# Designs tried in a protein design run: peptides against a protein of PDB entry 6MBK. Part 27

Target 1, 240 residues: chain A of PDB entry 6MBK
Amino acid sequence: GFEMVNFKEEGFGLRATRDIKAEELFLWVPRKLLMTVESAKNSVLGPLYSQDRILQAMGNIALAFHLLCERASPNSFWQPYIQTLPSEYDTPLYFEEDEVRYLQSTQAIHDVFSQYKNTARQYAYFYKVIQTHPHANKLPLKDSFTYEDYRWAVSSVMTRQNQIPTEDGSRVTLALIPLWDMCNHTNGLITTGYNLEDDRCECVALQDFRAGEQIYIFYGTRSNAEFVIHSGFFFDNNSH

## One batch from the design tools (peptide)

Design b1_p15_2_s4 (made by RFdiffusion4, then SolubleMPNN; from b1_p15_2, 7 letters changed)
Fold by OpenDDE base, seed 4:
Structure b1_p15_2_s4 (fold): chain B 240 residues (1-240), chain A 15 residues (1-15)
Amino acid sequence: as target 1 above (240 residues)
Amino acid sequence: MPLVPVLHDFSPITF
């Protein structure tokens, strides 16, 4: 019912290949296809995760390292997904000096500087961990862990991470949702839910889409400033 | 059972 397309203004997105009706379940992704904190723990990262308090406390960082490990693994199940991710992002960690100067006149500047400082600190910490920790020796990124790698991974996670239930529904965990996260954002209502009975993420159409139209989803209520900081998006009509 | 909403988390990575 859809295909991945490179749109001129929005980059990669999903296009309907047939008419899709509002509220139609057009896309679902089983848990086994998700990149989660749990899949990170069960990966080559697991031994390091079990011994690093920051990885344990910060599921988003665990996802970032999971993403890097899988990217560095030629036989990773997630290679097809990873290859569809942007190589760069329109987020603060990629801003040029002129973009930062522009933001100095805005309230967002403090969050931008915080993001730079935090990311640099995180990289420095984990660079040392990767160089010195015994369990890091088995990581495919052991000999290739640059700031650019880390910047990309955390930007990928910050722009794409989702809250989903654990398998038993008792807690919330973090996940990257392949294929689904290729949908570009629009204003509207949350149309994605997790079906615990079938153990899958389910997306229903926000509106009618005709064959050949781009399929949009709503990621949640955010200001334009928050979208710029966290996702790189800007919508003039963002009334939420 | 009702679907559990899937919420995109824009939280910055901070420590």
Scores: peptide ipSAE 0.301, ipTM 0.862, DockQ to the pose 0.893
Fold by OpenDDE base, seed 5:
Structure b1_p15_2_s4 (fold): chain B 240 residues (1-240), chain A 15 residues (1-15)
Amino acid sequence: as target 1 above (240 residues)
Amino acid sequence: MPLVPVLHDFSPITF
């Protein structure tokens, strides 16, 4: 169906190995393969999570720490996925001084400064937690937790986090979706849904793709609500 | 069961 390829301009992506038709279910990822807030709770981070109110309240931070713990664990199931992640990002947290200077004339500068301040504050808080909390001694990052590590993790989460249902479908949780997030972005409609019966993320093709073509998906543009209301969502097997 | 849309969350991590 598809293969992972390193494209020169876009980095890693998926390439079709056969013709794929529009609306064809070409990719699915079982919950067991996802990095979720729940998998974070069930990891080495679990004891600390259970005692830190911020980790409990902020699933995105829990994912960031989960990602860091798994990256620092040579035997992590997610090592192959983590190795495909960029080492640096084009996010505000990675802006150079000249880029920040350029943005000073724009309203975006306030958001950039906010991200810097928030990330620095979070890092300072969790640095103290990691140094002082008894359950932090179990974390593989205990002796190696830098701002660069944290910046990378939060940037990874901000660029790749998705809302999915909990196992019981009663709530929304956050997830990184390995393999699926290898698809690079294009304009279109949301073609990814979660199948609660099969407990998997399912992606249908946005358009026809020929063998040898890169497979693109639409991640959306702004808010989740705007995507559902204005961009539309289709999935061929909605009644499953 | 109906499929639930998987939505990318672009929200910044704010403390």
Scores: peptide ipSAE 0.207, ipTM 0.812, DockQ to the pose 0.595; fails the geometry check
Fold by OpenDDE base, seed 2:
Structure b1_p15_2_s4 (fold): chain B 240 residues (1-240), chain A 15 residues (1-15)
Amino acid sequence: as target 1 above (240 residues)
Amino acid sequence: MPLVPVLHDFSPITF
């Protein structure tokens, strides 16, 4: 057992409600609970997706729009998950003028400017699509699509998207993994996999956790620069 | 297979 907790310095995370042993399967998330490119295609976004080449080519953008459509839908199955997401991020898209100026002395500035430029272009493109495309009339965001909305969705996907197998295991697709993605990061080994037989994400404990301890996972090998650019933070104990 | 978090800058393929 575990529970969602708001940790003062780390934000939302998972806390053990009982002792969990190393390698114990403590968390699993069935495919039906994931936000995927496939669930986007099967949603209210599906008709637009089927006719927009950018949505078809860029699964991450499809996830961003899926997230926005579900957020704007009061009866969305994913409302409980969406409410756990940050309202703002410390990612480059949220940097203030002074933060951007500070980064001008760093190697990260090129990637920051690239993100700004790409996100602005995508927003301008999709704003026009949403205003003019017949299939966009069914989207709950039709009259409420701002740059702030798009920036939030892009940042949410950028920080949380994962590769998972398709149902037949023949290809990979992109997914947001509710509940699991609330685990904060530590150094170690990847302990999360996809079980195709049971069609679910499975996470085993990286180490022993006692009741009341925060449960951490390893996100994989990342540099601190990659954490800043894609996740908005430095990891002090990052050995990579 | 292991789950791999995808780092992506959202660079467009085409416009």
Scores: peptide ipSAE 0.042, ipTM 0.726, DockQ to the pose 0.263
Fold by OpenDDE base, seed 3:
Structure b1_p15_2_s4 (fold): chain B 240 residues (1-240), chain A 15 residues (1-15)
Amino acid sequence: as target 1 above (240 residues)
Amino acid sequence: MPLVPVLHDFSPITF
């Protein structure tokens, strides 16, 4: 087994409670426990989703709003997961003026400004939607939707969204994967996939871990141009 | 400060 632990330098992570061997399936997360675009559609957000073109076109924004709605819902199934998420992030949307000034000397400045601009435009659009759309009246966000809320949700999704198959395996969708995303990163091979037969995310051990050691995974190579975090859910030999 | 990579794209595809 494993347990959640706060490590001094790395923050929260998973620690082995027994010896785990390399390639051992030590962690799995059924689809029903994931926050997905589909779970967003099936939530209180569903009626608005069905009528908003941007929510339909951008699954990452749908996840951001799903996360906000569930955070604002005391009885949400995902409350235990949401409480483990950072309150703020070290990502560009949280940079101070001096950090942005420093980035002006880098090639990233255009992308940073684009991200700020896009996030601000999205917030302004959805603020108006939430205030005026009939289906938004049932959202817990109706009277409490700030830029800080949106920035947090966007940053949470940016750092944690994964691409997984739909239930029928015909398409891909986006998901936040509770418990699994608590693993900290190390260099290595991708050891996480999706098992369609059992309808679950599966993680095998990258190496041997002794009882008391932190369990690390490899998230894969992440590009600034990537829409989603690719965690290796699509192997050539994925059992479907 | 080390450059923090720009994380995943929320660029609009519809507006």
Scores: peptide ipSAE 0.040, ipTM 0.624, DockQ to the pose 0.076

## One batch from the design tools (peptide)

Design b1_p16_1 (made by RFdiffusion4)
Fold by OpenDDE base, seed 2:
Structure b1_p16_1 (fold): chain B 240 residues (1-240), chain A 16 residues (1-16)
Amino acid sequence: as target 1 above (240 residues)
Amino acid sequence: PKYEKLTLEHYEKLKE
């Protein structure tokens, strides 16, 4: 019912291949296809995760390392998904000096500086962990863990992380949702949920989409500053 | 998802 397309002005998105009606369940992604904190714990990262308090406390960092480990693994199940990810992002960690200068006159500058400081501190910490911790020896990034790698992974997670329930539904965890995360943003309501019975992320259509139209979703209530800083785009018609 | 470099117009709107 849909296909990935590179739209000229909007980059990659999903296009309907048939008519889709409002509220129709057109897209679902089973848990087994998601990159989650749980899948990170069950991966080669698991032993280190079990011993590092920051990985345990910060699911976004766990996902970043999971993403790096899987990217470095040629036989990773998620290679097809990882190959769809941008090599660079339009988020603060990739800003040129001029872009930072333009933002100096905005309140967003504080978030920019926070991202720089936090990411640098995290990198320095985990560089040492990877070099010294016994459980890091089996990680494919052991001998190649650069700031550029970490910047990319952090930015990938920042722009694409979602909250989902744990397998038992008792808690909330973080996930990257392949295919679904290709949808571009529009104004509206949240139309994505998690079906625990079928153990899958489910997306219903925000509106009617005709065959050939781009399928949009609502990313949630965010300002343009939040979209710029955390998602790498400006939404001209933002109602928030 | 959409990724784009900000234009001068975008930066001006962010000052608002």
Scores: peptide ipSAE 0.410, ipTM 0.918, DockQ to the pose 0.749
Fold by OpenDDE base, seed 3:
Structure b1_p16_1 (fold): chain B 240 residues (1-240), chain A 16 residues (1-16)
Amino acid sequence: as target 1 above (240 residues)
Amino acid sequence: PKYEKLTLEHYEKLKE
């Protein structure tokens, strides 16, 4: 019912290959296809995760390391997904000096500085962990862990992380959702949920889409400052 | 997903 297309002005997105009606379940992604904190624990990262309090406390960092480990693994199940990710982002960690200067007169500057400080501190901490921790010796990134690697992984997770239920539904955890995260944003209502019975992420159509039209979703109620700082885009017709 | 470099117009709008 849809295909990935590079749109001239909007970059990659999903295009309908048939007419899709409003509220139609057109896209679903089973848990087994998601990159989750659970899949990170069950990967080569698992032994280190079990011994590091920061990885255990911060699911976004666990996902960042999971993404780096899978990227460095030629036989990773997620290689096709990882190859669809940008090599660089338009988020604060990639800003030029002038871009930071333009934001100095805005409240957003505090979030920019926070991202710089937090990411630098995390990198310094985990560089030492990777060099010294016994369980880090088995990681495919052991001999190659640069700030650029960490910046990319943090930015990938920042722009694409989602909340989903744990397998037992008792808690909320974090996930990257392949294919679904290719949808571009528009104004509307949240139309993505999780079906625990079928153990899958489900997306219903926000509106009618004709064959050949781009399929949009609503990313949630966020200001343009939040979209710029956390997602790397400005939405001209933002209702919030 | 959409990623883009901000223009001067975008930065001015962020001040509103």
Scores: peptide ipSAE 0.424, ipTM 0.922, DockQ to the pose 0.707
Fold by OpenDDE base, seed 1:
Structure b1_p16_1 (fold): chain B 240 residues (1-240), chain A 16 residues (1-16)
Amino acid sequence: as target 1 above (240 residues)
Amino acid sequence: PKYEKLTLEHYEKLKE
């Protein structure tokens, strides 16, 4: 029903291969295919996760390290997904000095500085952890953990993290949702949910899409400043 | 997802 396509102006997205009707369940992703805090805990990162309070407290950082470990693992189940991720992002951690200067007159500058400060502190902390912690010795990233690696992983998670329920539905956790996260944004309503009975993320069509059309989803109510700072794009027709 | 390098026009709009 759809295929991944590199659109000239919008980068990678999903294109319909047939007519899709509004509200049709066209895309679903089972939990077992997601990169989650749980899958991080069950991976080579698990022993370190179990002993590091920051990894335990901050699911986004756990996902970032999970992503780095899997990227460094040639036989990772998620290699096909990881290869679809951008090598660089248009988010603040990749801004040049001039780009930061342009934002100095905006309220967004505070978020930019916060991202820089937090990411730098996290990197410094985890660099030491990876160098000294016994459970870090088995991590495939031990000898290759640069700031560039970390900012890429942090930016990947920042732009793609989603909340999903735990298996028992008692709590929320964080996940990267392969294939689904390729959909570009448009105005509309949230059309993605989690089906606990089938244990899968489900996406229904926001509108009718004809064969050959790009499939868009609504990312949620966000300002252009929020899209720029957290997602790395400006949406010209933003209704918010 | 769409990733776009900001233009001067985008920065101007972000000041609003």
Scores: peptide ipSAE 0.412, ipTM 0.917, DockQ to the pose 0.744
Fold by OpenDDE base, seed 4:
Structure b1_p16_1 (fold): chain B 240 residues (1-240), chain A 16 residues (1-16)
Amino acid sequence: as target 1 above (240 residues)
Amino acid sequence: PKYEKLTLEHYEKLKE
């Protein structure tokens, strides 16, 4: 009922191929298709994950390294998904000096500097880990782990991470949701949930969409500052 | 998701 399309002004999004009614379940993504902290643990990253407290404590970093490992793996199941990710982002880690200057007079500057500091510290830490830890020897990152690689992965996760239940439903974990995360944002209500019985992420239509229309979802209650800093866009008609 | 390069107008709006 939908297809991925590059919209000239909005970049990639989903377009309806048929009429979709409001509240219709039009999109679902089984857990097996998600990039999760669990899939990271079950990957080549698993041995290192099991020994590194930061990877264990920070699921977003685990996902970032998972992305990097899978990107470097030609036979990765997620290659088609990874290829849909932008090579660069409009988030703070990619800001030019002038863009940072424009934000100096805003409260957002603190978040910008925080991202810089945190990401730099994380990179320095993990660079050392990758170079010295025995379990890092199997990672495709050992000989090519640059700050550019890390900022890309961090930014990918930052802009696309979602909370989902663990397989047993006992706790919340983080995931990247392929195909679904192509939906662009609009005002509305959250229309995505997780069906534990079918073990899938489910998205119902926010409104009626006609064949040929772009399908939008609501990303949640966020300010434009939050959208700029964490998602790399400004939403002109933001109701929040 | 949408990614957009911020304009000067966007930055000014973020000061509000």
Scores: peptide ipSAE 0.378, ipTM 0.906, DockQ to the pose 0.742

Design b1_p16_1_s1 (made by RFdiffusion4, then SolubleMPNN; from b1_p16_1, 6 letters changed)
Fold by OpenDDE base, seed 3:
Structure b1_p16_1_s1 (fold): chain B 240 residues (1-240), chain A 16 residues (1-16)
Amino acid sequence: as target 1 above (240 residues)
Amino acid sequence: PVYRKLTEEDFEKLKK
C-alpha cells in the first residue's frame, strides 16, 4: 500500500507502506473517479459546453471550468480531491515582479508572456459569457467568477492535466487523475498507462520501493524550462 | 507535485 505524506523538500507525495517491486501495479484509478472533459460535458457545465466553441475546442479550459463548478458545489463528488489541491501555485501566473525579471534574461520569457496574454483574454471572454449566456445562469459560479478563480483553475489543470483515451478508445482526451497526481517526479520512464479493458488508469512502480520510501514517477521528457513554466518547479538533476 | 520554491539560482540555470 501507500499513504499521502508531507515531505520536507518535495511537499505532499506518496509513501510506500510495504515493499513494492519494480513494475508492480500498485495504483489504479477507474475512469468514474477521474475529472475529464466527458464528466464536464455530463455536469452542470454541459449545456454551456454544447453552445460554446472554445470550451469544445480546448479541453484544458473545459477542465478548468469543470473544476470551478465542482469546487463551488458543496455536494460535488470531487470535493475530497479538490480539497487536496493547492490554493496557490508556483507557476508564472503567480510570479512576483522579481521572478518575472529573472526570466527576462531567458528564452522562457516569451512563453510566459504568451501565457499571461492568453489567460487574460480567456478570462475576459468567459466573464462575458457567464454574465450573458442563458446556460450560464444555473452555474454555481454565476455570481462568483474572478480572475483569481480562473487563474487557480487554469493553473490546476496546467500542472495536473493528463492525456487519456476516450471511453471508446478512438481519441485522446484530457483528465485529472486523483490520488495518482500526488506522486512527485523523478528521472526514469513512463510507467502510467490506461487499461481500456478495465477502464482505468494504471501505474506500475518505476523501481523497487521499500516500506517508508517515497514513491516517484516520471512526468515525461521535459526541460527545466518546461517544468518551471508549466509545473512550477525546477528539477536539479534533470536528465533532459 | 508540490516542490520547493523557485530560487534565483534556478532561474539563472535556465539561461541559454
Scores: peptide ipSAE 0.424, ipTM 0.913, DockQ to the pose 0.782
Fold by OpenDDE base, seed 4:
Structure b1_p16_1_s1 (fold): chain B 240 residues (1-240), chain A 16 residues (1-16)
Amino acid sequence: as target 1 above (240 residues)
Amino acid sequence: PVYRKLTEEDFEKLKK
């Protein structure tokens, strides 16, 4: 019912291959296909995760390292997904000096500075961890962990992380949702939920989409500043 | 979610 397409202005997105009606469940992704904090814990990263308080406390960082470990693993189950991710992002961590200067006149600059400081500190911390921690020895990134790697992973997670319920539904955790996260943003309402009975993420169509049309979803209520800082795009018709 | 690269115009719009 859909295919990944490189759109001229929006980059990669999903295109309908048939007519899809509003509210139709057209896309679902079982938990087993998601990259989650739980899958990170159950991966080669698990031993280190169990010993590092920052990984335990910050699910987004856990996902970032999970992503890096899987990217560095040729036989990773998630290789097909990882290959769909951009090699670079338009988020602040990739900004040139001029772009940062443009933001200096906005309140967003403070968030950007925080992002820079946090990311740099995290990299320095984990560089040392990877170099010295016994449980890091088996990580596929052991001998190759650059700032560029970390920047990419952090940006990937920043732009694509989602909240999902834990398997038992008792709390919320973080996940990357393959294929679904290819949908680009439009104004509307949240049309993605989690079906605990079937243990899958479900997306219903925000509106009617004809065959050949791009399938958009609503990312949630965010300002353009938030979209720029966390997603690397400006939405001209933003209703918020 | 990948959109077009941010432009100077986009940043100017953020000032509004």
Scores: peptide ipSAE 0.438, ipTM 0.914, DockQ to the pose 0.774; fails the geometry check
Fold by OpenDDE base, seed 2:
Structure b1_p16_1_s1 (fold): chain B 240 residues (1-240), chain A 16 residues (1-16)
Amino acid sequence: as target 1 above (240 residues)
Amino acid sequence: PVYRKLTEEDFEKLKK
């Protein structure tokens, strides 16, 4: 029903290969395919996760390290997904001098500075943890954990993290949703939910899409400042 | 998702 395509000006997205009607369930992703905080806990990162309060408290950081560990694992189940991720991002952590200069005249500069500071502090903290903690010894990133690695992982999670229910549905956790996260943004309403009975993320069409058209989803109510800071894009016709 | 690179114009629109 759809395929990944590199669109002009919009980069990679999903294109319909058939007509899709509004509200049609056209895409679903079972939990087993997701990279989640739960899968992080069940991975080689699990022992360290169980001992580090920051990993436990900040699911986004847990996902970042999970992503790094899996990237460094040749036989990782998620290698095909990881290979679809950009090697660099357009988020502030990758801004060139000119882009930072442009932001200096905006209110967003304060949030960007905070992001820089927080990311640097996190890296410094976890570098020490990885070097000294006994449960870090078997991590594939033990001897190859650079700021560039962390920047990439943090940016990957920042741009793609989603909330999903835990397996028992009692709590909310974070996940990366392969294939679905290739959809580009447009104005509208949230059309993605989680089906606990079938244990899968489900996306229904925001509108009619004809064969050959790009399939868009709504990322949520965010300002252009939020899109720039957290997703690395500006949406010209943002309704928010 | 990948979008076009941010431009000076984009940042200008974020000005106060």
Scores: peptide ipSAE 0.441, ipTM 0.915, DockQ to the pose 0.784; fails the geometry check
Fold by OpenDDE base, seed 1:
Structure b1_p16_1_s1 (fold): chain B 240 residues (1-240), chain A 16 residues (1-16)
Amino acid sequence: as target 1 above (240 residues)
Amino acid sequence: PVYRKLTEEDFEKLKK
């Protein structure tokens, strides 16, 4: 009941191909299709993950490396998804000098500086790990791990990471949710949840959408500063 | 999600 479309002003999004009613379950994504910390552990990254404390402690970094490994793997199951991701982002890691100067006059500058410092430190750390760790030798990114690669992966995860339950429902973990994450943001209420019985992410319609209309979701309660810093967009008429 | 590139106007609005 939907299709991916490149909208002129909003970039890629989902468009309804039929009338969708409010609260209708129109989109679901089974766990097996998600890129998760668990799938990272079960991938070529698994051996390194099992021995690196930072990968184990920081699920977002694990997802970033998972994304890089899969991107570098031509036969990756997630290639169709990865190809839908932007090649660049509008997040601070991609800001030009002038854009950073604009942020210097905002309260957000401290978070941005922290992001720069953390990302740089992480890159330096993992560059060394990839060059020296025995379990990194088999990674498809071993000979191709630049700051640009890491910046892209970190930004991809930053803008698209979601919390989902573990398979047993006992804990919360991180995931990238293909197809669903193409939905652009609007004001409203959270309409996405996880169905543990069917082991899938489920999205119900925020409102009625007519055939041909863009399908929006609510990303959650965030300020425009948070949207700029973590998602790379400013939302006009933000209710928060 | 891919939104339009941030503009100077967007940054000015962040100052309010």
Scores: peptide ipSAE 0.425, ipTM 0.912, DockQ to the pose 0.801

